Peptides against a protein of PDB entry 6J07. Designs and how they scored, part 30

Target 1, 107 residues: chain A of PDB entry 6J07
Amino acid sequence: GQRGWFCGSVSQDLRQFWVAEGGTISDPRAADFLFSCDASHPDTLRIYQSLDYIEDNATVFHAYYLSAVANAKIKNSVALGHFILPPACLQKEIRRKIGSFIWEQDQ

## One batch from the design tools (peptide; aimed at target 1 H82 I84)

Design b2_p24_3 (made by RFdiffusion4)
Pose (drawn by RFdiffusion4):
Structure b2_p24_3 (pose): chain A 107 residues (1-107), chain P 24 residues (1-24)
Amino acid sequence: as target 1 above (107 residues)
Amino acid sequence: FEEKLEERNKEVMEEIVEKKLEEK
């Protein structure tokens, strides 16, 4: 049983794959999986500003997770953690902090 | 509410950064 919802800014291909394969597929408002291909000004904001996100009861994953699984053997591998989709206001700094050299570590 | 959101966003950013650095 895997319930999941998609923000408006998600390729229909990814939605179709979600419908086709996985646990028992359903796509309600709350659901179990929260997918998006955007974190700027889409429906996704409704997750980031929910009490569930604040209370660690919601994590938004990039919908390309489904693309990675579709291009994997079946469902194995493809760990979720690689597809954590943080708020866009954080992304600029997340990339710099990760990409910076050890002699920099600016913060 | 805004303060709690900002704390949560900082925590999520730090956890992602720590995890990616461990992967190096």

Design b2_p24_3_s1 (made by RFdiffusion4, then SolubleMPNN; from b2_p24_3, 11 letters changed)
Fold by OpenDDE base, seed 2:
Structure b2_p24_3_s1 (fold): chain B 107 residues (1-107), chain A 24 residues (1-24)
Amino acid sequence: as target 1 above (107 residues)
Amino acid sequence: LEEKLQERNQKLAEEIVARELGLK
């Protein structure tokens, strides 16, 4: 199964969608996918400070991915790779290059 | 660990930019 961890910044609706799609919710150490809606939330900050993150064994994704999947006509049309949530300290410089993150668009 | 964190962050930023802009 697919195990997911959710930052406190993620709505219950998105968590429920994850479970409805067959996912389970676990702690970040056991999770296959880490979801957050706020890089500055204390829960997410703990991930960015972890050895797993530093050693490139953990990636945080923006939970808006789940919303995009829920609304997509084709389930496989939404690429998780475009929803990587970087630490807040990186977001400004990244936006200078790409404009805006997907989760910041059309909301 | 701070140095390693900065290295990870830099690589992550580059990865995100490359993916969005189609760079290789």
Scores: peptide ipSAE 0.725, ipTM 0.936, DockQ to the pose 0.599
OpenDDE base, seeds 1, 3, 4, 5: peptide ipSAE 0.724, 0.723, 0.724, 0.724; ipTM 0.936, 0.936, 0.937, 0.936

Design b2_p24_3_s2 (made by RFdiffusion4, then SolubleMPNN; from b2_p24_3, 11 letters changed)
Fold by OpenDDE base, seed 4:
Structure b2_p24_3_s2 (fold): chain B 107 residues (1-107), chain A 24 residues (1-24)
Amino acid sequence: as target 1 above (107 residues)
Amino acid sequence: LEKKLEERDRKLAERIVEAALAEK
C-alpha cells in the first residue's frame, strides 16, 4: 500500500493530494513514507529520535515532493531521492556540497 | 545509541549528496 505520515508542518493541500492519488494516512510506525516541511518541527524531531530512523528503516522526505509530482510534465521524472529531508544539523554541511535543496530552490 | 545515530546521519548525508550530484 501507499501509507504516509505527515508532520504538522505539512499543509492540508498536500495531504489531500496524497489521498487523492490513492494514498492513506497513518501513524509514523505504520507509514511507508514520512513527509515533513520542517526538520525542526517537534513531529519530525521525534522521527529522527526513533529507533526506526536510527536503524535506517525510516527516512523523512520533504513534502514538496508531492507538489513536484503534481506539477511534473514528465511522468516519473521526480526522484524521491532528491527530497530526503535530513536533520537540521546536517543541512549546512550538505548545502556546501550540493548548493541548495530542491525545496529551497523552488520556494 | 549515539554512535548509531551519528553513523545514520553520516550515511544519510552521503546518500543525499550522491543523489543530488548524480543529476548534475
Scores: peptide ipSAE 0.670, ipTM 0.928, DockQ to the pose 0.616
OpenDDE base, seeds 1, 2, 3, 5: peptide ipSAE 0.668, 0.668, 0.669, 0.668; ipTM 0.928, 0.928, 0.928, 0.928

Design b2_p24_3_s3 (made by RFdiffusion4, then SolubleMPNN; from b2_p24_3, 8 letters changed)
Fold by OpenDDE base, seed 4:
Structure b2_p24_3_s3 (fold): chain B 107 residues (1-107), chain A 24 residues (1-24)
Amino acid sequence: as target 1 above (107 residues)
Amino acid sequence: MEEKLEERNKKLAEEIVERELGLK
């Protein structure tokens, strides 16, 4: 199944889309996918501080991925890997190398 | 734990950059 956790920063519309596509909502510990729109949101910060994250058993994705999927014309054309949301402390150095994150380009 | 977190973050940053730039 598709078990997802959502930071409070994620809109209800995107949550509803997830459910409409067959996903379920769960707590972070049980979730297979963690979605957030704000690396600095307290909910997301708790993830980055968790053992699951530190031990590479959890990855946070920007919820804009769901919007991209909803708007995609070609199935599987949207790669989840391009929507990894890193902690805020890493974003500046990453941007120096890649320019901007996908969610920043489209917004 | 701070050291482990920093290590995780370093690897994550590298992963993201490599994925976006097509590096290995």
Scores: peptide ipSAE 0.706, ipTM 0.928, DockQ to the pose 0.601
OpenDDE base, seeds 1, 2, 3, 5: peptide ipSAE 0.705, 0.705, 0.705, 0.703; ipTM 0.928, 0.928, 0.928, 0.927

Design b2_p24_3_s4 (made by RFdiffusion4, then SolubleMPNN; from b2_p24_3, 8 letters changed)
Fold by OpenDDE base, seed 1:
Structure b2_p24_3_s4 (fold): chain B 107 residues (1-107), chain A 24 residues (1-24)
Amino acid sequence: as target 1 above (107 residues)
Amino acid sequence: LKEKLEKRNKELAEEIVARKLAEK
């Protein structure tokens, strides 16, 4: 599917790009993809606290993925798996092993 | 639920790290 939910932290431009590429916008329960730009945003926190997340039925991705897709010369060259957005409490531990997240490199 | 959440978070962290290391 191509149904997406967007945290309030995601810009309208990225939302419009999603729709322009054939996606639809839905509530998080119906969405196939959850996008956020801020793990600490209240909208995103609700996802991390949900049963769907706990049971591994929901994953939050950083919306910078959409920007990367928009700028890519090859449409399917961007790996969504590299844009998994973990809860804030995990980020320091992860950075110790990988250095920085992709969405932090251009900031 | 607390234990389940901790387990989920641990697995998520491991997944993220594994994906990054596999790309190198």
Scores: peptide ipSAE 0.720, ipTM 0.940, DockQ to the pose 0.642
OpenDDE base, seeds 2, 3, 4, 5: peptide ipSAE 0.719, 0.719, 0.720, 0.719; ipTM 0.940, 0.940, 0.940, 0.940

Design b2_p24_4 (made by RFdiffusion4)
Pose (drawn by RFdiffusion4):
Structure b2_p24_4 (pose): chain A 107 residues (1-107), chain P 24 residues (1-24)
Amino acid sequence: as target 1 above (107 residues)
Amino acid sequence: EEEMVEEFLERDWETVEEMVQEWR
């Protein structure tokens, strides 16, 4: 049983794969998986500013997780953690902090 | 799209999780 919803900015291909394969597939408003290919001004904001996100009851994963699984053997591997999709207001700093050298670590 | 998937698989996801927790 895997319920999941997709923001408007998600390729139909990814939605089709979700429908085709997985646990029992359903796509309601709340659901169990929260997928998006965007974090700027799409429906996804409704997740980031929900009390569930604030209370650690919601994590938005990039919908390309489904693309990675579709290009994996079946469903094995492809850990979710690699597809955490944080709010866009954070992404600029997340990338720099990760990509910076050890002699920099600016903060 | 494949390049974006590879970027996601190669990035440091634990730092992303920590920064989101701190931001919350």

Design b2_p24_4_s1 (made by RFdiffusion4, then SolubleMPNN; from b2_p24_4, 10 letters changed)
Fold by OpenDDE base, seed 4:
Structure b2_p24_4_s1 (fold): chain B 107 residues (1-107), chain A 24 residues (1-24)
Amino acid sequence: as target 1 above (107 residues)
Amino acid sequence: DDELVEELLSRDSKLVEEMVKEAR
């Protein structure tokens, strides 16, 4: 499915793009995709504390993914896995391993 | 709660591993 949840940190433009592409917006429990632009936003923090997340049944993605999709010249060229948004406490460690996040490079 | 801590640490490790794999 294409049900998405959006943190309050995500712009209305990106939400509208999601809907325009055939997506629907739902609560986190029903969502197939969770989007955020801020790992420290209260909405996102609640996700990281949820059972679904802890049990590895949920992943938070940076909403910049949607911007990348919108601007992609080749369909299916944007890898969702590159846009995983980790908790703030892990970001420094991850940057040491893989470098700066894509959304940090382009924004 | 020790169980909760262990679950959180496990999830963190899995996430790091996943992101590293995706980056390669």
Scores: peptide ipSAE 0.463, ipTM 0.862, DockQ to the pose 0.060
OpenDDE base, seeds 1, 2, 3, 5: peptide ipSAE 0.456, 0.459, 0.463, 0.457; ipTM 0.860, 0.862, 0.864, 0.861

Design b2_p24_4_s2 (made by RFdiffusion4, then SolubleMPNN; from b2_p24_4, 12 letters changed)
Fold by OpenDDE base, seed 2:
Structure b2_p24_4_s2 (fold): chain B 107 residues (1-107), chain A 24 residues (1-24)
Amino acid sequence: as target 1 above (107 residues)
Amino acid sequence: DQKLVEELLSRDSELVARMVKEAR
């Protein structure tokens, strides 16, 4: 499906792009994709604290993915996996092992 | 429209798994 939940940290432009591309907006429980631009935003924190997330049944993606898709209409596929947005407490370790996040590189 | 659908369907589960693993 194309049901997406959006943290309040996500711009209306990206949210509108999602809808324009055929997506729908739903609550996080029903969503197929969870988008956020801020791991420290209260909306996202509630996701991280949810049972679904704690049991590894949910993944939060950085909404910059949608921007990348929008800009890649004529490019190769964008790897969604590169846009995982983990809790802030894990980001330092991830940067150490994998490198800076893709949304940080394009700033 | 089609591009977004294709990108979502082409989700790289291996990358997801790797990043989750590295975080732990």
Scores: peptide ipSAE 0.044, ipTM 0.626, DockQ to the pose 0.110
OpenDDE base, seeds 1, 3, 4, 5: peptide ipSAE 0.026, 0.032, 0.042, 0.035; ipTM 0.542, 0.568, 0.625, 0.627; seed 1 fails the geometry check

Design b2_p24_4_s3 (made by RFdiffusion4, then SolubleMPNN; from b2_p24_4, 11 letters changed)
Fold by OpenDDE base, seed 2:
Structure b2_p24_4_s3 (fold): chain B 107 residues (1-107), chain A 24 residues (1-24)
Amino acid sequence: as target 1 above (107 residues)
Amino acid sequence: SDELVEELLSRDSKLVEEMVKKAR
């Protein structure tokens, strides 16, 4: 699907890019993709607290992915999987296992 | 344009699964 939900932490530019590329914007329950720029934002926290997320039926992605796609020179060179945004309480341990998140690295 | 949608649908599913596994 192409339905996306956006945390309030996501810029309007990225939302507009999503729509311009054929996406639609929906509430979290109907969304195929959940985007956020801040794991500690109240909107994102509500996702993490939802039954869908707790039951492993939802994944939050860092919206920086959209910026990366917009600037990509090679088709399919940006892997969405690199942009999974876990709850803040888990990020330190995850960094230990997989290294720094891509949105924390130099552009 | 459906380029973004195509990009999303072509995501590395294995990578997603691995990161989700590590995050939970």
Scores: peptide ipSAE 0.060, ipTM 0.611, DockQ to the pose 0.105
OpenDDE base, seeds 1, 3, 4, 5: peptide ipSAE 0.029, 0.051, 0.034, 0.030; ipTM 0.519, 0.600, 0.523, 0.591; seeds 3, 4, 5 fail the geometry check

Design b2_p24_4_s4 (made by RFdiffusion4, then SolubleMPNN; from b2_p24_4, 11 letters changed)
Fold by OpenDDE base, seed 5:
Structure b2_p24_4_s4 (fold): chain B 107 residues (1-107), chain A 24 residues (1-24)
Amino acid sequence: as target 1 above (107 residues)
Amino acid sequence: SQELVEELLSRDSELVKEMVKKAR
């Protein structure tokens, strides 16, 4: 599916890119993909606190992934796995294992 | 293209989910 939910922290440009490419915007429960640029944003926090997320039926991605895909020099070169946006309480352990998040490097 | 975006998301989504689970 191509239904995406967007946190209020995501720029209008990225939302427009999603729609221009054929995607639709939906509420979190109906969305196939969840995008955010801020794990501490109230919209994103509500996702983390939802039963869907707690039961591992939802995953939040950093919206910068869409920008990376749009600007990729080599098609299929962008790895979504580098764009996980976990709750703040889990980020330290993840950084310890795999290093700083890609969006932290670019910003 | 939207198709390319969806392909990439579909390919890697399970990996991301597993990473989140392991981090808990």
Scores: peptide ipSAE 0.218, ipTM 0.727, DockQ to the pose 0.122
OpenDDE base, seeds 1, 2, 3, 4: peptide ipSAE 0.191, 0.207, 0.087, 0.198; ipTM 0.708, 0.721, 0.624, 0.720

Design b2_p24_5 (made by RFdiffusion4)
Pose (drawn by RFdiffusion4):
Structure b2_p24_5 (pose): chain A 107 residues (1-107), chain P 24 residues (1-24)
Amino acid sequence: as target 1 above (107 residues)
Amino acid sequence: PPFLENLPAEIREEAEIMGKWAEE
């Protein structure tokens, strides 16, 4: 049983794959998986500002997780953690902090 | 990770960053 919802800014291809394969597929408002291809001003904001996100009961994953699985053998591998989709207001700094050299580490 | 090889470049680089960020 894997319930999942998609923000408006998600390729229909990815939704179709979710419908086609996985546990028992359903796509309600709350659901078990929270997918999006955006974190700026889409329906996804409704997750980031929910009490569930604040209380660590919601993590938004990039919907390209489904693309990675579709291009994997079946469902194996493709760890979720790689597709954490943080709020866009954080992304600029997340990339810099990761990409910076050890002699920089600016903060 | 080999499972990222078949993703668009921008998405792959972002996923690699998110992997490293999650480990920290």

Design b2_p24_5_s1 (made by RFdiffusion4, then SolubleMPNN; from b2_p24_5, 10 letters changed)
Fold by OpenDDE base, seed 5:
Structure b2_p24_5_s1 (fold): chain B 107 residues (1-107), chain A 24 residues (1-24)
Amino acid sequence: as target 1 above (107 residues)
Amino acid sequence: SPELDSLPEDVREEAEINGKWYEL
């Protein structure tokens, strides 16, 4: 499905794009996709602290994914897996091993 | 725009950055 939850950190424009593309907006428990632009935002922190997330039943994605989709020249060229937004406590280790996140590049 | 599909279970636990994978 295309039910999405949005952290308060996500712009109204990206939310509107989601709906325009056929998505719906729901609470985190009913959502198929969880979007955030800030791992430190209270809304996102609540997700990370939830049992669903701790039990690996939830994944948070950076909403920049939607921007990338909107601007994609080739359809299906944007991989959602590239936009997983981990908790802040893990980000430094990830950057050390892999490099900067996509949404941090040229920002 | 690309179709919005759920990630496979084996992919949901990993992030790919610059072609490299990291297990979360």
Scores: peptide ipSAE 0.076, ipTM 0.618, DockQ to the pose 0.146
OpenDDE base, seeds 1, 2, 3, 4: peptide ipSAE 0.073, 0.024, 0.027, 0.072; ipTM 0.611, 0.561, 0.565, 0.603

Design b2_p24_5_s2 (made by RFdiffusion4, then SolubleMPNN; from b2_p24_5, 11 letters changed)
Fold by OpenDDE base, seed 4:
Structure b2_p24_5_s2 (fold): chain B 107 residues (1-107), chain A 24 residues (1-24)
Amino acid sequence: as target 1 above (107 residues)
Amino acid sequence: SPELDSLPKEVAEEAKIMGEWAKL
């Protein structure tokens, strides 16, 4: 699907790109994709606290994914899986195992 | 657009699996 929810931490530009590319914006319950730029933002925290997320039925993605897609020279070359945004409390351990997040590398 | 229209379900599934892994 192409329904996306956006944390308040996501810029209007990225939201506009999503829509321009055929996406729609919805509430998190109806969304197929959840985008955030800040795991500590209250909007995102509410997602992490939701039953859908706790029950592993939801995944939050860093909105930098959209920026990467926008700038990609090769269509469909950006792997969504690289942009999973976990809760802040888990990020340290994830960095230890996988390395720095891609959005941190490009900042 | 082709980029988002073609976002394959398999990619989404992989991302979800990775997300679940990340939460463990």
Scores: peptide ipSAE 0.028, ipTM 0.613, DockQ to the pose 0.068
OpenDDE base, seeds 1, 2, 3, 5: peptide ipSAE 0.017, 0.017, 0.026, 0.029; ipTM 0.456, 0.459, 0.609, 0.633; seed 5 fails the geometry check

Design b2_p24_5_s3 (made by RFdiffusion4, then SolubleMPNN; from b2_p24_5, 13 letters changed)
Fold by OpenDDE base, seed 2:
Structure b2_p24_5_s3 (fold): chain B 107 residues (1-107), chain A 24 residues (1-24)
Amino acid sequence: as target 1 above (107 residues)
Amino acid sequence: SSFLDSLPEEVKELAEINAIYAEL
């Protein structure tokens, strides 16, 4: 199975969806996937400040990915790569190169 | 099956996005 860590900013509904689909919930060190809804939340900031993240060995994804999957006609049609959640300080430059984030468009 | 089964492969495909990050 896949192990996920969830920031406190993520709703219980999305966490429950992850588990319902066969995932488990773990601490960030053991997790395969890190989810957050807020790049400024203290839980997420601690991830960005970790050695694993600084050394590019960790990626934070916006939890809206799970909502998109849950609501998609074909669940596998939603690309995880579109939901990378970077630190707030990088978001402006990323928008310049890639465009607005998916979670900003669909809300 | 679950969408979770495809996640490991999707992570491997993030190389292109990482390249953009490297240029920031």
Scores: peptide ipSAE 0.285, ipTM 0.783, DockQ to the pose 0.067
OpenDDE base, seeds 1, 3, 4, 5: peptide ipSAE 0.283, 0.283, 0.284, 0.279; ipTM 0.783, 0.782, 0.783, 0.782

Design b2_p24_5_s4 (made by RFdiffusion4, then SolubleMPNN; from b2_p24_5, 14 letters changed)
Fold by OpenDDE base, seed 1:
Structure b2_p24_5_s4 (fold): chain B 107 residues (1-107), chain A 24 residues (1-24)
Amino acid sequence: as target 1 above (107 residues)
Amino acid sequence: SPELDSLPPEVRELAEINAIHSAL
């Protein structure tokens, strides 16, 4: 299925885009994709603390990916892999090694 | 891949083009 979970930090517009494109919204356990706009939001923190995440069976993506897809003029210009949203405790080191996150560059 | 099959059609197409399945 096309099941996604959304942190409370994600706008209703992005949720509606997901549904308009054929996706459904589910709880984290049933979801195939997890979207968030804030690694420090309580909803997202619960994901990071879950067994599925700890065992590397789940990945959290920044929901800005959906915005980028919705507005993309070139289909191969948006890479989901660049929108992995790691826990806040790891972000500083990641920025040092690979640069600023894409969702931060447009803010 | 199962991950790609879970995406809406438009998003799935972009993911396939970018070979995102290897990063999941």
Scores: peptide ipSAE 0.029, ipTM 0.540, DockQ to the pose 0.060
OpenDDE base, seeds 2, 3, 4, 5: peptide ipSAE 0.027, 0.027, 0.029, 0.028; ipTM 0.587, 0.584, 0.591, 0.578

Design b2_p24_6 (made by RFdiffusion4)
Pose (drawn by RFdiffusion4):
Structure b2_p24_6 (pose): chain A 107 residues (1-107), chain P 24 residues (1-24)
Amino acid sequence: as target 1 above (107 residues)
Amino acid sequence: VEEKIEELYELGEEVEEVKKELEE
């Protein structure tokens, strides 16, 4: 049983794959999986500013997780953690902090 | 799409740690 919803800014291909394969597939408002290909000004904001996100009851994953699984053998591998989709206001700093050299570490 | 997936794998799971630090 895997319920999941997609923001408006998600390729229909990814939604079709979600419907085609997985646990028992359903796509309600709350659901169990929160997928998006955007974090700027789409329906996804409604997750980031929910009490569930604040209380660690919601994590938004990039919908390309489904693309990675579709190009994997079946469902194995492809860990979720790689597709954590943080708020866009954080992304600029997240990339720099990760990409910076050890002699920099600016913060 | 392939490039974006590669970027996500390059960033890896450190994204979660850095996100938690920035949300503190």

Design b2_p24_6_s1 (made by RFdiffusion4, then SolubleMPNN; from b2_p24_6, 11 letters changed)
Fold by OpenDDE base, seed 3:
Structure b2_p24_6_s1 (fold): chain B 107 residues (1-107), chain A 24 residues (1-24)
Amino acid sequence: as target 1 above (107 residues)
Amino acid sequence: VDEVIQELLELGEKVKEIAEELLK
């Protein structure tokens, strides 16, 4: 699908890029992709608290993924799975085991 | 925690190709 939901923390530029690439913007329940730049933003917290997320039927991605795709020389080289944005309460443990998130690194 | 992380990573990779095609 091409339906995306965006947290208020995501810039208008990234939203416009999504639309320019053929995506549409929808509410979280209808969205195929959920994007956020802040796991602590109220919009994102509501996602984490939803039944869909709690039941493991939803995933939030950091919107920096879109920036990475936009700037990549090889668009297909950017792995969406590396941009999963987990709740803040899990991020410390994830960093310990996997390392710093891509959006926290110099590009 | 490890199980949840792995499940999320796998789910992310499942939709990767669709997202990459959209953003080409």
Scores: peptide ipSAE 0.034, ipTM 0.488, DockQ to the pose 0.079
OpenDDE base, seeds 1, 2, 4, 5: peptide ipSAE 0.034, 0.033, 0.033, 0.040; ipTM 0.491, 0.503, 0.495, 0.508; seed 5 fails the geometry check

Design b2_p24_6_s2 (made by RFdiffusion4, then SolubleMPNN; from b2_p24_6, 12 letters changed)
Fold by OpenDDE base, seed 2:
Structure b2_p24_6_s2 (fold): chain B 107 residues (1-107), chain A 24 residues (1-24)
Amino acid sequence: as target 1 above (107 residues)
Amino acid sequence: MDEVIAELEELGEKVREIAEELRK
């Protein structure tokens, strides 16, 4: 599906793009995609603390994915997997092992 | 979507692996 939840850290422009592309906006429980621009934002923290996330039934993506899609010359050239947004407490070690995140490289 | 799912699963596995190591 194309149901998305958005952290308060995500701009309205990206939300509007999501809707323009056929997506709908829902609460986290019903969402197929969870988008955030800040792992430390209270909204995102609530996701990380939720039972669904703890049980590995939820994934948070950096909303920069939507920006990348909007600017992509080749359709489907943007890999959603590259935009997994892990909890802040894990990011340092993750960067050390698999490299800096895409949203950090483009900024 | 198959490629996206595959990439997502691979990256997710890596993240999970790191998380588990940190919990040890």
Scores: peptide ipSAE 0.047, ipTM 0.564, DockQ to the pose 0.130
OpenDDE base, seeds 1, 3, 4, 5: peptide ipSAE 0.032, 0.032, 0.035, 0.032; ipTM 0.523, 0.530, 0.524, 0.532; seed 5 fails the geometry check

Design b2_p24_6_s3 (made by RFdiffusion4, then SolubleMPNN; from b2_p24_6, 14 letters changed)
Fold by OpenDDE base, seed 1:
Structure b2_p24_6_s3 (fold): chain B 107 residues (1-107), chain A 24 residues (1-24)
Amino acid sequence: as target 1 above (107 residues)
Amino acid sequence: SQAVIEELLRLGEQVRKIAEELLK
């Protein structure tokens, strides 16, 4: 699917890029992709609290992925998996085991 | 916490394949 949900923390420019690339915008329940720029934003927190997320049926990605794709020479050279945006309570463990997040490196 | 990290990575890889088709 090509349906995406966007947290209020995501700029309109990134949303427009998603649509320009053939994506559509939907509510979280219907979305195939969930994008956010802030794990502490109320919109994102509601996702983390949902049963779908708790039961590992949903994943939130940092919207910086779209910016990286837009600026890449080859669009599919950017790995979406590197932009998983977990709840704040998990981020310390992920940094310890894997390293700093890409969006933190480029900011 | 390790199990949670592994699950997130697994889900991310599955979604990445779909996104690759969208953005190619």
Scores: peptide ipSAE 0.041, ipTM 0.490, DockQ to the pose 0.079
OpenDDE base, seeds 2, 3, 4, 5: peptide ipSAE 0.034, 0.030, 0.034, 0.034; ipTM 0.497, 0.474, 0.484, 0.507

Design b2_p24_6_s4 (made by RFdiffusion4, then SolubleMPNN; from b2_p24_6, 11 letters changed)
Fold by OpenDDE base, seed 2:
Structure b2_p24_6_s4 (fold): chain B 107 residues (1-107), chain A 24 residues (1-24)
Amino acid sequence: as target 1 above (107 residues)
Amino acid sequence: MDEVIRELLELGEEVRKIARELRE
């Protein structure tokens, strides 16, 4: 499905864009996609601590993906996979291996 | 959007792999 959950760190504009593109908003347990702009936000931390996430049955994405899609001339040119938002404790090592995250490059 | 999103999720496999390895 196209059910999304949004951390409180995500702007209302991005949420509205999701809905405008055909998505629905749900609680994290029912959501197919989890969006956040802050790995340290309490809402996101609760996701990372959940059994679903610990068992690798959930993925958190940086909501900047939606902004990138909105701004792209070709919508499907933006790869969601590049916007996986891991817990803060893992980000440093991940950056060492694959480089800076895409949302950091656009800052 | 669902189909496009599913396809794009596959592009993140390497990132997920690294993340899992770091958690193990």
Scores: peptide ipSAE 0.120, ipTM 0.633, DockQ to the pose 0.224
OpenDDE base, seeds 1, 3, 4, 5: peptide ipSAE 0.042, 0.029, 0.040, 0.038; ipTM 0.580, 0.566, 0.582, 0.579; seeds 1, 4 fail the geometry check

Design b2_p24_7 (made by RFdiffusion4)
Pose (drawn by RFdiffusion4):
Structure b2_p24_7 (pose): chain A 107 residues (1-107), chain P 24 residues (1-24)
Amino acid sequence: as target 1 above (107 residues)
Amino acid sequence: DEALEERNKQVMEEIVEKELEELE
């Protein structure tokens, strides 16, 4: 049983794969998986500003997780943690902090 | 608003820590 919803900015291909394969597939408003290919001004904001996100009851995953699974053997591997999709206002700093050298670590 | 900012900071720190640990 895997319920999941997609923001408007998600390739139909990814939605089709979600429908085709997985646990029992359903796609309601709340659901169990929160997928998006965007974090700027799409429906996804409705997750980031929900009390569930604030209370650690919602994590948005990039919908390309489904693309990675589709190009994996079946469903194995492809850990979710790699597809955490944080708010866009954070992404600029997240990339720099990760990509910086050890002699920099600016903060 | 303050709770959201704290949550966003926590999420950023957790992502940064996880990625750096994997690079090691």

